# Ledger of designs, part 106: peptides against a protein of PDB entry 3KDP

Target 1, 230 residues: chain A of PDB entry 3KDP
Amino acid sequence: PFLIFIIANIPLPLGTVTILCIDLGTDMVPAISLAYEQAESDIMKRQPRNPKTDKLVNEQLISMAYGQIGMIQALGGFFTYFVILAENGFLPIHLLGLRVNWDDRWINDVEDSYGQQWTYEQRKIVEFTCHTPFFVTIVVVQWADLVICKTRRNSVFQQGMKNKILIFGLFEETALAAFLSYCPGMGVALRMYPLKPTWWFCAFPYSLLIFVYDEVRKLIIRRRPGGWVE

## One batch from the design tools (peptide; made by RFdiffusion4, then SolubleMPNN)

Design b2_p18_2_s3 (from b2_p18_2, 16 letters changed)
Fold by OpenDDE base, seed 4:
Structure b2_p18_2_s3 (fold): chain B 230 residues (1-230), chain A 18 residues (1-18)
Amino acid sequence: as target 1 above (230 residues)
Amino acid sequence: DLVEKGLKLLKEALELMS
């Protein structure tokens, strides 16, 4: 998100505090939970890996976890961001290059896509209104991501939800998201303004997309062992 | 209130580091 903020010169879609909450609050417990996931039935049947050739974390796993799925997560967050700004009169094309004027406290007449003028305070309210939904979008997408990452080859339906720590992590990140979104004073303390409950559903199509994508990927791997999709 | 104060202090610290 921050790279797009710099390259495109758009208003900041995700604040530093929300980034910290993701990195420390929502990612750590799930990451630990994945380390304690039960072995896949196919992995238990495999011969011991060659430590010289077979890495625990190989380039393919890194590409899958942090590349493809990570990009879909980012797209989900940006989708929510652009929807909120568009509902407030700022179309995506108009946001390009707007950052300099957006962040200037002395400019109180920044025009939206419809010619409406916005004060600095009004712009910051809209910006901070995006932070909470962006955070919640990431959490909702992480539900699917964590569930699919518990296995490399087996379907979620085959492996099941056996890791109690993973389940706890899903509830923990959801509870944190609810707390940050609806606890009084979070708008003042963290610049995370309350969101409508409907924004929780904005990310569901992306969660479903990730789930379907991974199930299809795993199905291909099962049908063609050693293929490029692994 | 205590949690809010703690989070506010954290925010201020992060802003100083930015």
Scores: peptide ipSAE 0.000, ipTM 0.275, DockQ to the pose 0.033
Fold by OpenDDE base, seed 1:
Structure b2_p18_2_s3 (fold): chain B 230 residues (1-230), chain A 18 residues (1-18)
Amino acid sequence: as target 1 above (230 residues)
Amino acid sequence: DLVEKGLKLLKEALELMS
């Protein structure tokens, strides 16, 4: 998100606070939960592989998988961001290069795609309105991500959700998202304005996409052991 | 008041992590 913010010079889609909430609030407990997850039955039964060659392949593939998942997460967040801004009159093309004027406190006549002028305060409200849905989008996408990260080869349906800490992590991040989204004063304190409950569903297609992607990936790995997808 | 206190604490925590 931050790279696109810099490159496209668009209004900030995700504030520092929301980034911190993602990195520390939503990812920490789930990450720790993986340490307590039961190993896959196939992993435990695998013969020792050559640690030098297999580690490199595994690191590359893990990096690729996480890179792809991260890309899907970013796309989900940006989709939500662009939808919200479009609903407020700012089409995606119009946002390109707008940041300089957007962030200028002295410019109070920034025009949207329909010629409506926005004061600094008004456009900052819209910007901050994007932070919460972006965060929620990431959380919803992470539901799938956290579940799929539990296994390397087995389907989530085979491994199940036995880790109570993971379940707690999913609950915690959801509760945090709800708290940040609906608790009074969050707009002032954290620049996270309340969102309509319907915005939670905006991320569901991307969550499903990640889930399907990983299940397909795992299916390929199971059918073609030693393939480039491992 | 409790909400405000909670928000303040959260903000401070986030600022420390920032």
Scores: peptide ipSAE 0.000, ipTM 0.273, DockQ to the pose 0.041
Fold by OpenDDE base, seed 5:
Structure b2_p18_2_s3 (fold): chain B 230 residues (1-230), chain A 18 residues (1-18)
Amino acid sequence: as target 1 above (230 residues)
Amino acid sequence: DLVEKGLKLLKEALELMS
C-alpha cells in the first residue's frame, strides 16, 4: 500500500497507526496458533525427498505463495479505498497525482471528478473515512489467510477447525477491528472514522478468492506429489 | 475517555518514533 501511495501519488489509503495495528494486533496471536496446529493426516504419504535441494525449493515456493496472498490482500484494500472515494466523487483516474494538492492545507478548492470543490478539512474526513474500511478489509481477508495456513497440503474441509487458539485469534482480530471502527474518539485518536456496517462485506469476494486459490493449489499438490506447486 | 487518552498518547509516541 505504501509503495503504491508513493508511485501513484494518490491520497494516503492507510495510516501508520493502522499498519501498526495490523502488524502487532492482528498477526501475532494467529502466528502463535500455527505452533499448536495438529499434524496433517497425510504427512506419512509424502514421497522421499532430498533433504538439501527439495527443502530449498519448497521454502521458495511457500514464500512465493505467501507473497501472492499478500498481493491479493492489498488489492482488496485498494478496492474498498477506490469505491469509497468514487462514492464521494473522486474517480480512480482523478486520484493519480492528486496527493500534493490533497495534502496542502492552503488549497481549499480541490475539485472532484464532477467539479465539486473540497476544503482541506472535508478532504481529510474522506481520507480518514478510507483508513477504517481498508483496515477492516485486511482483517476480513486475513480470516481466509489464517484458515488456509492451518495446513500445507490438506483441504480445510479435511482438517477442520480444531485449533482453539486459531479461533481465538480470529475473534481477537475481529474484536480489535470493531473497536477501532466504532469506539468513540477513534477519529481523533487514530484518524479512523466510523465505518458503515455494509462495508464489512466488500472484502468477502477477495477472502473467497484467497480460499479458492489455496484450495486449488492444495488440490494440485495432492494430485501431483513432488510437483513445482509445493 | 481513558481509552481515548491512552490511544492518543500511543499515537503521539509512535509519531515521535517514526
Scores: peptide ipSAE 0.000, ipTM 0.273, DockQ to the pose 0.032
Fold by OpenDDE base, seed 3:
Structure b2_p18_2_s3 (fold): chain B 230 residues (1-230), chain A 18 residues (1-18)
Amino acid sequence: as target 1 above (230 residues)
Amino acid sequence: DLVEKGLKLLKEALELMS
């Protein structure tokens, strides 16, 4: 999010403190939970791996899978950001290069896509209104990411949801998201204004997309072992 | 391979920036 903020010169989509909450708060427990995931049911049926060649393949596969998921996750967050700004009169194309004027407190007549003038204070309210939904979108997308990361080859439906620590991780990140979204004072402390409940659902299509994508990927791997999709 | 590395790097960058 911050890279796009710099490159595209758009209003800040997500605060730095919120970024730290994602990296340290929402990802830590889920990542640890994966260490306790049960082995895939077919692991004992796999042929012995060549330790010299199969490491490179595994690193490539992990890189591709996580890269694709990360892109979908980022797209989900930015989609939510652009929707909120568009609802407030700022179309995505108008946001390009707007940061300089947006962040200037002495400019109180920044025009939106419809010619409405916005004061600095009004602009900052809209900016901070984006932070919470963006964060929540990331968390909701991470639900799917965490669930699909349980296995490399087996479907989630085959592996099941037996890892209690993973379930705890999902609860923890959701509880943190709810706390940051609805606790009084978060608007001042973290620049995260209270979230309308409807914004929780904006992330669901992307979460579903990741889930479906990974299930299809795993299905292809099962049907075509050693294929390029691995 | 290059695409995968690029995607990994992008994901890592996005994770660091999230």
Scores: peptide ipSAE 0.000, ipTM 0.235, DockQ to the pose 0.025; fails the geometry check

Design b2_p18_2_s4 (from b2_p18_2, 16 letters changed)
Fold by OpenDDE base, seed 3:
Structure b2_p18_2_s4 (fold): chain B 230 residues (1-230), chain A 18 residues (1-18)
Amino acid sequence: as target 1 above (230 residues)
Amino acid sequence: DLVKEGKELLEEALKLMS
């Protein structure tokens, strides 16, 4: 998010402190939970592999898969960001290059896409209004990511939700998201204004997309073992 | 106000470290 802020010169979509909360707060427990995930039912049935050659291939495939998921996750966050700004009169195209004027406290007549002038204070309110939904979108998308990461090949429906630590991780990140979204003072402390409940649902299509994508991928792997999709 | 200031300083520090 911060890189896009710099490169595209758009208003800051997510604060740096909030990013740290994602990296340390929402990812740590889930990452640990994956270490305790039950083995896939077919692990012991796998054919012998060459540990030297097949390890590298597997690492590349895993990196590619997680890279794709990460990209979808980022797109989900930015989608929410652009929707909020568009609802407030700033179309995505208009945001490009706007940062310099947006962050200038002495400019109080920045125009939106419809010619409405915005004061510095008004702009900052809108900016901070984006932070919470962006964060929540990331968390909701991570739900799907965590669930699909339980297995490499088996469907989630086959493996089941037996890992209590994973469930705890999902609860923890959700609780953190709720705390940051609704606790009084977070608007001042973290530049995260209270979230309208409707914004929780804006991320669901992306979570579903990731879930469906992974299930389809796993289905293909099961039907074509050793294929390029693996 | 102090929390806000502290946050801004932290953000600035993180930006410098990034």
Scores: peptide ipSAE 0.000, ipTM 0.245, DockQ to the pose 0.023
Fold by OpenDDE base, seed 1:
Structure b2_p18_2_s4 (fold): chain B 230 residues (1-230), chain A 18 residues (1-18)
Amino acid sequence: as target 1 above (230 residues)
Amino acid sequence: DLVKEGKELLEEALKLMS
């Protein structure tokens, strides 16, 4: 997210506090939960043919898979961000290079794509309005990721959701997202303004995309053991 | 206000670093 922010010079889609909430609040419990997840049956029973080469290949493939998933997550967040800004009159193309003027408190006549002038305060409200749905988008996408990450090759449907800690993590993330989105004062304290409940659904296509992507990936791995997709 | 300013500064710093 930050790379796009820098390269495109767009208004900040995700605040520092929101990032911390994601990294420490939402990701921690799921990460811990994986330590308690039962190992995939095929992983535990497979003898490594060559521990050195198989480990390297597996690490590269896992890294690539997580990189791809992370990219999809980022795309989901940015999609939500651009939709919100577009609904407020700022088209994506107009946001390019706008950050400098956007963040300048002395400029109170920043024009949107329709010629409407926005004060600094108004712009910041819109910016902060994006933080919450971006966060929520990440959380919703992470629902899929958390369910998926417990398995490497087997379908989620085959492995099931046996880890109570993982389930708790999903609820914790959701509860945190709801708290940050709807608790009074969060807009002032965390720059996370209240979100319409409908925005929770904005991320669902991306969650589904990740889910389908991973299921397809796993299906390919199962059908072609030792392929480049592992 | 101070918290907001601090957050803004931090965000700006992150913007410069990122």
Scores: peptide ipSAE 0.000, ipTM 0.245, DockQ to the pose 0.022; fails the geometry check
Fold by OpenDDE base, seed 4:
Formats: C-alpha cells, sequence, structure tokens
Structure b2_p18_2_s4 (fold): chain B 230 residues (1-230), chain A 18 residues (1-18)
C-alpha cells in the first residue's frame, strides 16, 4: 500500500494506527498459530526440524502468505478504498498526483471528478472514512489467508480446523475489527470512523477468490509434485 | 510541526513494514 501511495501520489489509503493494529494486533496471534499448526500428512513423514538451521516457517509458506496471496489481499484493500472515494466523487484516475494538494491544509478548494470543491476538513473525513473499511477488508481477507496457510499441499477440507489457536486468532482479529469500527470515540482517538455493516461483505468476493485460488494451486501440486506453482 | 513530521515518518515506516 505504501509503495502505491508514493509512486502514484494518491491520498493515504491506510493510516498509521490501522497499520499498527494489523501488524501488532491482528497478525501476531495468527502468526503464532501457524507455528503450532498440526502437521500435514506429508510433513508428518519428515524428520524433525533442526532448531539451529531450519526456519520455523518454511520458505514456501512464507512465499504463499506474503507473496501472491499478499498481493491479492492488497488489491482487496485498494478496491474498497477506490469504491469509497468514487462514491464521494473522486474517481481513481483523478486521485493520481492529488496527494500534494490533498494533504495541504491551506488548500480548501480541491476539486473532485465532478467539479465539487472540498475543504481540507472534508477531505480528511473522507480519507479517515476509508481507513476503517480498508482495515476490515484486510481482516476478512485474512480469514481465508489463515485457513489456507494451515496447509502447504493438503486441502483445507482434508486437514480440517484442528488448531484452536488459529480459531482463536480469527475471533480475536474479528473482535478487534468490530471494536475499532463501532466503539464510540474511535473516530477521534484512532482516526477510524465507523462503517456500515455492508462494508464487511465488500471483501467476501476476495476471500472467496483467494480460497479458490489456493485450492486450485494445491490441487495442481497434488497432481504434479515439484511443479512451478509450489 | 515536529509531532506532525514524526507522525508522517512513523506512517512511512509502518508502510514500509507492511
Amino acid sequence: as target 1 above (230 residues)
Amino acid sequence: DLVKEGKELLEEALKLMS
């Protein structure tokens, strides 16, 4: 998200506080849960890891979590961001290069795609309105990410939901998202304005896409061991 | 101004970590 913010010079899609909540609040427990995930049937046949030389999380799981799926996750967040801004009169093309004027508090006549002028305060309200849905989108997409990261090769249906820590992590991040989204004062304290419940469903297509993508990938791996999709 | 700059730097750092 930050690279796109710098390169495209668009308004900030995700605030610092929300990023901290993701990194420290939502990702920590799930990351621990993955370390204690029950081994797959194929992994159970492997020798115990050497604590001095072997990584806790294998390179393939890291690549899956932070590579291709991470890109789809980012796209989901940006989709929500662009939808909200478009609903408020700012089309995606118009946002390119707008950051400098957007963040200037002395400019109170920034025009949207339809010629409507926006004050600095109005622009910041719209920007902060994007932060909460972006965060919630990440949480909803993470439901799928965490479930698929339980296994490298086996289907979710084969491995099952046996890790209680992972299940706890899913509830924890969801509860945090609900708290930050609907608790009074969060708009002032954390710059996270409340969102409509309908925005929770905006990420569901992306969660489903990630789930289907990973199941197809795993199916290919099972049929063609050592393939390029590993 | 320093608080604002610090916040911007923190945001930039967090974005680099994400």
Scores: peptide ipSAE 0.000, ipTM 0.251, DockQ to the pose 0.021; fails the geometry check
Fold by OpenDDE base, seed 5:
Structure b2_p18_2_s4 (fold): chain B 230 residues (1-230), chain A 18 residues (1-18)
Amino acid sequence: as target 1 above (230 residues)
Amino acid sequence: DLVKEGKELLEEALKLMS
């Protein structure tokens, strides 16, 4: 998200406090939960592997898969960001290069895509209004990511939701998202203004996309053991 | 003011890491 902010010179889509909440608050418990996950049902069906070469290849492929999932998460967040700004009069094309004028406190006549002028205070309210739904979008997409990480090859439908620690992690990150989104004073303390409940559903297509992507990947692995997709 | 400066520094540091 930050790389796109620098390259495109758009208004800041996600605050630093929000990034810290993602990295420290939402990822820690789920990561621990993976250590307590039950063994895969097909683990004993794996072909003999060369422990040196095949381990390195598998680690690279897993890293690539996580990288791709992370890119889909970022796209979901940016989609929500652009939709909110468009609803407030700022079309995506108009946001390109706007950051310098957007962040200048002395410019109180920044025009939107429809010729409406925005004061510095009004612009910052809209910007901070985008931080919350971006965060919530990441959390909703992470629901799918955490569920799919339970297994490498088995479908979620085969493995089920037996890990209580993972379930607790899902509730914890959701509760944190609700607290940051709706608790009074979060706008002043964290620059996260309240979110309309309808925006929670904006991320669902991307969550579904990640789920479908991983199920297809796992299906290919099951049908072609030892392939490059593993 | 100190909290604001600390937040700005943290923001810059996170910008460098991301």
Scores: peptide ipSAE 0.000, ipTM 0.269, DockQ to the pose 0.022

Design b2_p18_3_s1 (from b2_p18_3, 11 letters changed)
Fold by OpenDDE base, seed 3:
Structure b2_p18_3_s1 (fold): chain B 230 residues (1-230), chain A 18 residues (1-18)
Amino acid sequence: as target 1 above (230 residues)
Amino acid sequence: LVEEGLELLKKALELLYS
């Protein structure tokens, strides 16, 4: 998020403190939970692979899967950001290069896409209004990510949801998101204004997309062992 | 190439979160 803020010169979509909350708060428990996931039934039946050659292949497969999922997460967050700004009169194209004027407290007549003038204070309210739903979008997308990471080949429905630590991770992420979104003072402390409950649902299509994508991927792998998708 | 692209993407994402 911060790189796109710099490169595109758009208003800041997600604050640094919020990013730290994602990295330290929402990702740690899920990562630990994967260490306690039950082994896939097919992995246990596989003959020990050549540890030198097959480790590289597995690392590549892991990097591919996480890279793709991470891109979908970022896209989900930015989608939410652009929707919020568009609802407030700032179309995505208009945001390009706007940061310089947006962050200037002495400019109180920044025009939106419809010619409405925005004061510095009004602009900052809208900016900080984006932080919370962006964060929540990431958390909701991470639900799907965490669930699909349980297995490499088997469907989630085949593996089941028996990992109690993973379930705890999902609740921890959700609780943290709720705390940051609705606790009094978070708007001042973290620049995260209270989230309208409707914004929780904005991320669901992306979570579903990740889930469906991974299930389809796993299905293809099961049907075509050693195929291109693996 | 896809693997390299995905590693680059992973690095880019790590940088985005850094």
Scores: peptide ipSAE 0.000, ipTM 0.239, DockQ to the pose 0.023
Fold by OpenDDE base, seed 2:
Structure b2_p18_3_s1 (fold): chain B 230 residues (1-230), chain A 18 residues (1-18)
Amino acid sequence: as target 1 above (230 residues)
Amino acid sequence: LVEEGLELLKKALELLYS
């Protein structure tokens, strides 16, 4: 998110403190929870291969999976960001290069996509309005990510939800999201303005897409071992 | 106190990442 902010020169979609809350509060606990996930039944049945090669392959696969998950999360967050700004008159194309004028306190006539002029204060309200939904979007997407990452091949329906630590992680990140979204003072302290309850559902299409994609992927892997999807 | 602490953290992070 921060790299896109720099490269595209768009208004800041996610505050630094919010990023820290994601990394420490919403990512670490779930990541730890995955370490306690029960071994997949089919993995345990596989014959051992070359330990050095298998370790390298597993590390690469894990790295790639986490990289992909992070990218999908970022896309979900940016989707929410662009939706909010579009609802406030700023179309995505108009945001490109706007940061310089956006952040200038002395410019009080920044035009939106419809020619409406925005004061600095108004712009910052809209910017901070994006921070909380972005964070919540990440959390909602993480629900799907955590559920799908618990297995490599087995369906979520086959593996089930037996890991108490994972379940705890899901509740913890959701509770944290609710706290940061609705606790008084978060707008001042974290630049996270209160979230309308409807924004909790903004990420649901992404979560569903990830879930369906992963179930299809796993189905293909089960039917065609060693395929390109593995 | 929590708000003050969070504000201090925010400022520190802003300085670090500025």
Scores: peptide ipSAE 0.000, ipTM 0.233, DockQ to the pose 0.030
Fold by OpenDDE base, seed 5:
Formats: C-alpha cells, sequence, structure tokens
Structure b2_p18_3_s1 (fold): chain B 230 residues (1-230), chain A 18 residues (1-18)
C-alpha cells in the first residue's frame, strides 16, 4: 500500500495506525495458531530426496506463495479504497497525482471528477473514511489466508477446523476490526471513521479468490508430487 | 503491547501535527 501511495501520488489509502493494528493486532495470534496446527499427515511421511536442496526449494516456493497472497490482499484493500472514492466523486484516474493538492490545507477547492469542489476538511473525512474499510478488507481477506495456511497439500475440507487457537485468532481479529470501526472516538483518536456494514462484504470476492487459488495450488501439488508448485 | 504501541503512535502523530 505504501509503495503505491508513493509511486502514484494518490491520497493516503491506509493510515499508520491501521498498519500497526494489522502487524501487531491481527497477525500475531493467527501466527501463533499456525505453530500449534497438527502436522499434515503427508508432510511427515516424505523423506526428502536431497535434504539440503529440496528443503531450500520448498522454502522458496512457500515464500513465493505467501508473497502472492499478500499481493492479492493489497489488491483487495485498494479495490475497496477506489470504490469508496469513486462513490464520493473521485474516479481512479483523477486520483493519480492528486496527493499534493489533496494534502494542501490552503487549497479548499479541489475538484472531483464531476466538478464538485471539496474543502480540506471534507477531503480528509473522505480519506479517513477509506482507512477503516481498507483495514476491514485486509481482515476479511486474512480469514481466508489463515484458513488456507492450516495445510500445505491437503484441502481445507479434508483437514477441517480442529484448531481452537485458530478459531480464537479469527474471532479476536474480527472483534478488533469491529472495535476500531464502530467504537465512538476512533475517528478522532485513530482517524478511523465508522464503516457502513455493507463494506464488510466488499472483500468477500478477494477472500474467495485466495481460497480458490490455494485449493487449485494444493490440487496441483497432490497430482504432481515433487513439482515446481510445492 | 498493542495498546502501548497505539498510545505511542498517537503521541507521535500529535507531535507530527503539532
Amino acid sequence: as target 1 above (230 residues)
Amino acid sequence: LVEEGLELLKKALELLYS
């Protein structure tokens, strides 16, 4: 998110507070939950053909898969951001290079894509209105990410939801998202204005995409053991 | 730790806008 903010010079899509809430609040309990997940039945049965090279290749492929999932998460957040700004009159093309004028307190007549003028205060309200749904989008996408990380090869339908710590992590992450989104004073304290409940559903296509992507990946791994997709 | 981090960040933001 921050790299696109610098390169495209768009209004800030995600605040520093929301980034810290993701890194410290939402990721820690899920990460711990994965450490307690029962070993996949197929992982322990495979003797590596070459312990040094096969382990290194597998670690690289896992790292690439997590990198790809992270990119899909970011795309989901940006999609929500662009939809909200478009609903407020700012089309995606118009946002390119707008940051300089957007952040200037002395410019109170920034025009949207339809010629409506926006004061600095109005622009900041819209910007902060984007921070909350971006965060919530990441949380909803992380549900899928956390579920798919339970196994390396087996389908989620085969492994099931036996890990109580993972379920607790999902609940904690969701509760934190609801607290930050709807608690009075969060707009002033954290620059996270209240979210319309409908925006929670905006991330669902991306969560489904991650789930389908990982199930297809795992299916390929099961059909071609020792392939380049592990 | 999260609450402490959020308070520190809030103070840092207040300092930046100050």
Scores: peptide ipSAE 0.000, ipTM 0.252, DockQ to the pose 0.034
Fold by OpenDDE base, seed 4:
Structure b2_p18_3_s1 (fold): chain B 230 residues (1-230), chain A 18 residues (1-18)
Amino acid sequence: as target 1 above (230 residues)
Amino acid sequence: LVEEGLELLKKALELLYS
């Protein structure tokens, strides 16, 4: 999100507070869950044939998988961002290079894609209206990621303890998202305006995409053992 | 829920291409 903000010079899609909430609130619990899952999986896995090479390969494959999932999550967030801005009259192509004028408080006549002029205050309201749905979109996509991580395990017996951590992570992320989205003070304190319930569903296509991606990945792994997709 | 999400996606795409 932040890289695209810099490269495309678009209005800020995700506020600093929301980034911190993602990194510290929503990503930490899944990371802990996955760390416990990996530790439990490593305990249950037969000794790797070559501990050094197999560990390095697994670490690279895990890193690539998380990198790919992270890209899909970012795409989901940006999709929600572009939808909200488009509903407010700013088409994606018009946002390119708009950052400089968007953030200038002295420019009160920034035109949208339809020629409507927006004051600085109005633009900031729209920008901050994007922050909460972007955050919620990431949370909903993370639900799919957590479910996928759960389904990667071959052993039914390994599901028990990990299910509790997964459920707790899902609950915590959902509770945090609900708190940030609907707490009356959040609009003033964090500039996270209340989220319409319909925006929770904007992430579902991307959650489905992640699910399909993982199923395709699993299918490729099953067909080509030892492939780069593992 | 998936159907609602797909409908929202469709509306979003329609808005993007309008």
Scores: peptide ipSAE 0.000, ipTM 0.236, DockQ to the pose 0.036

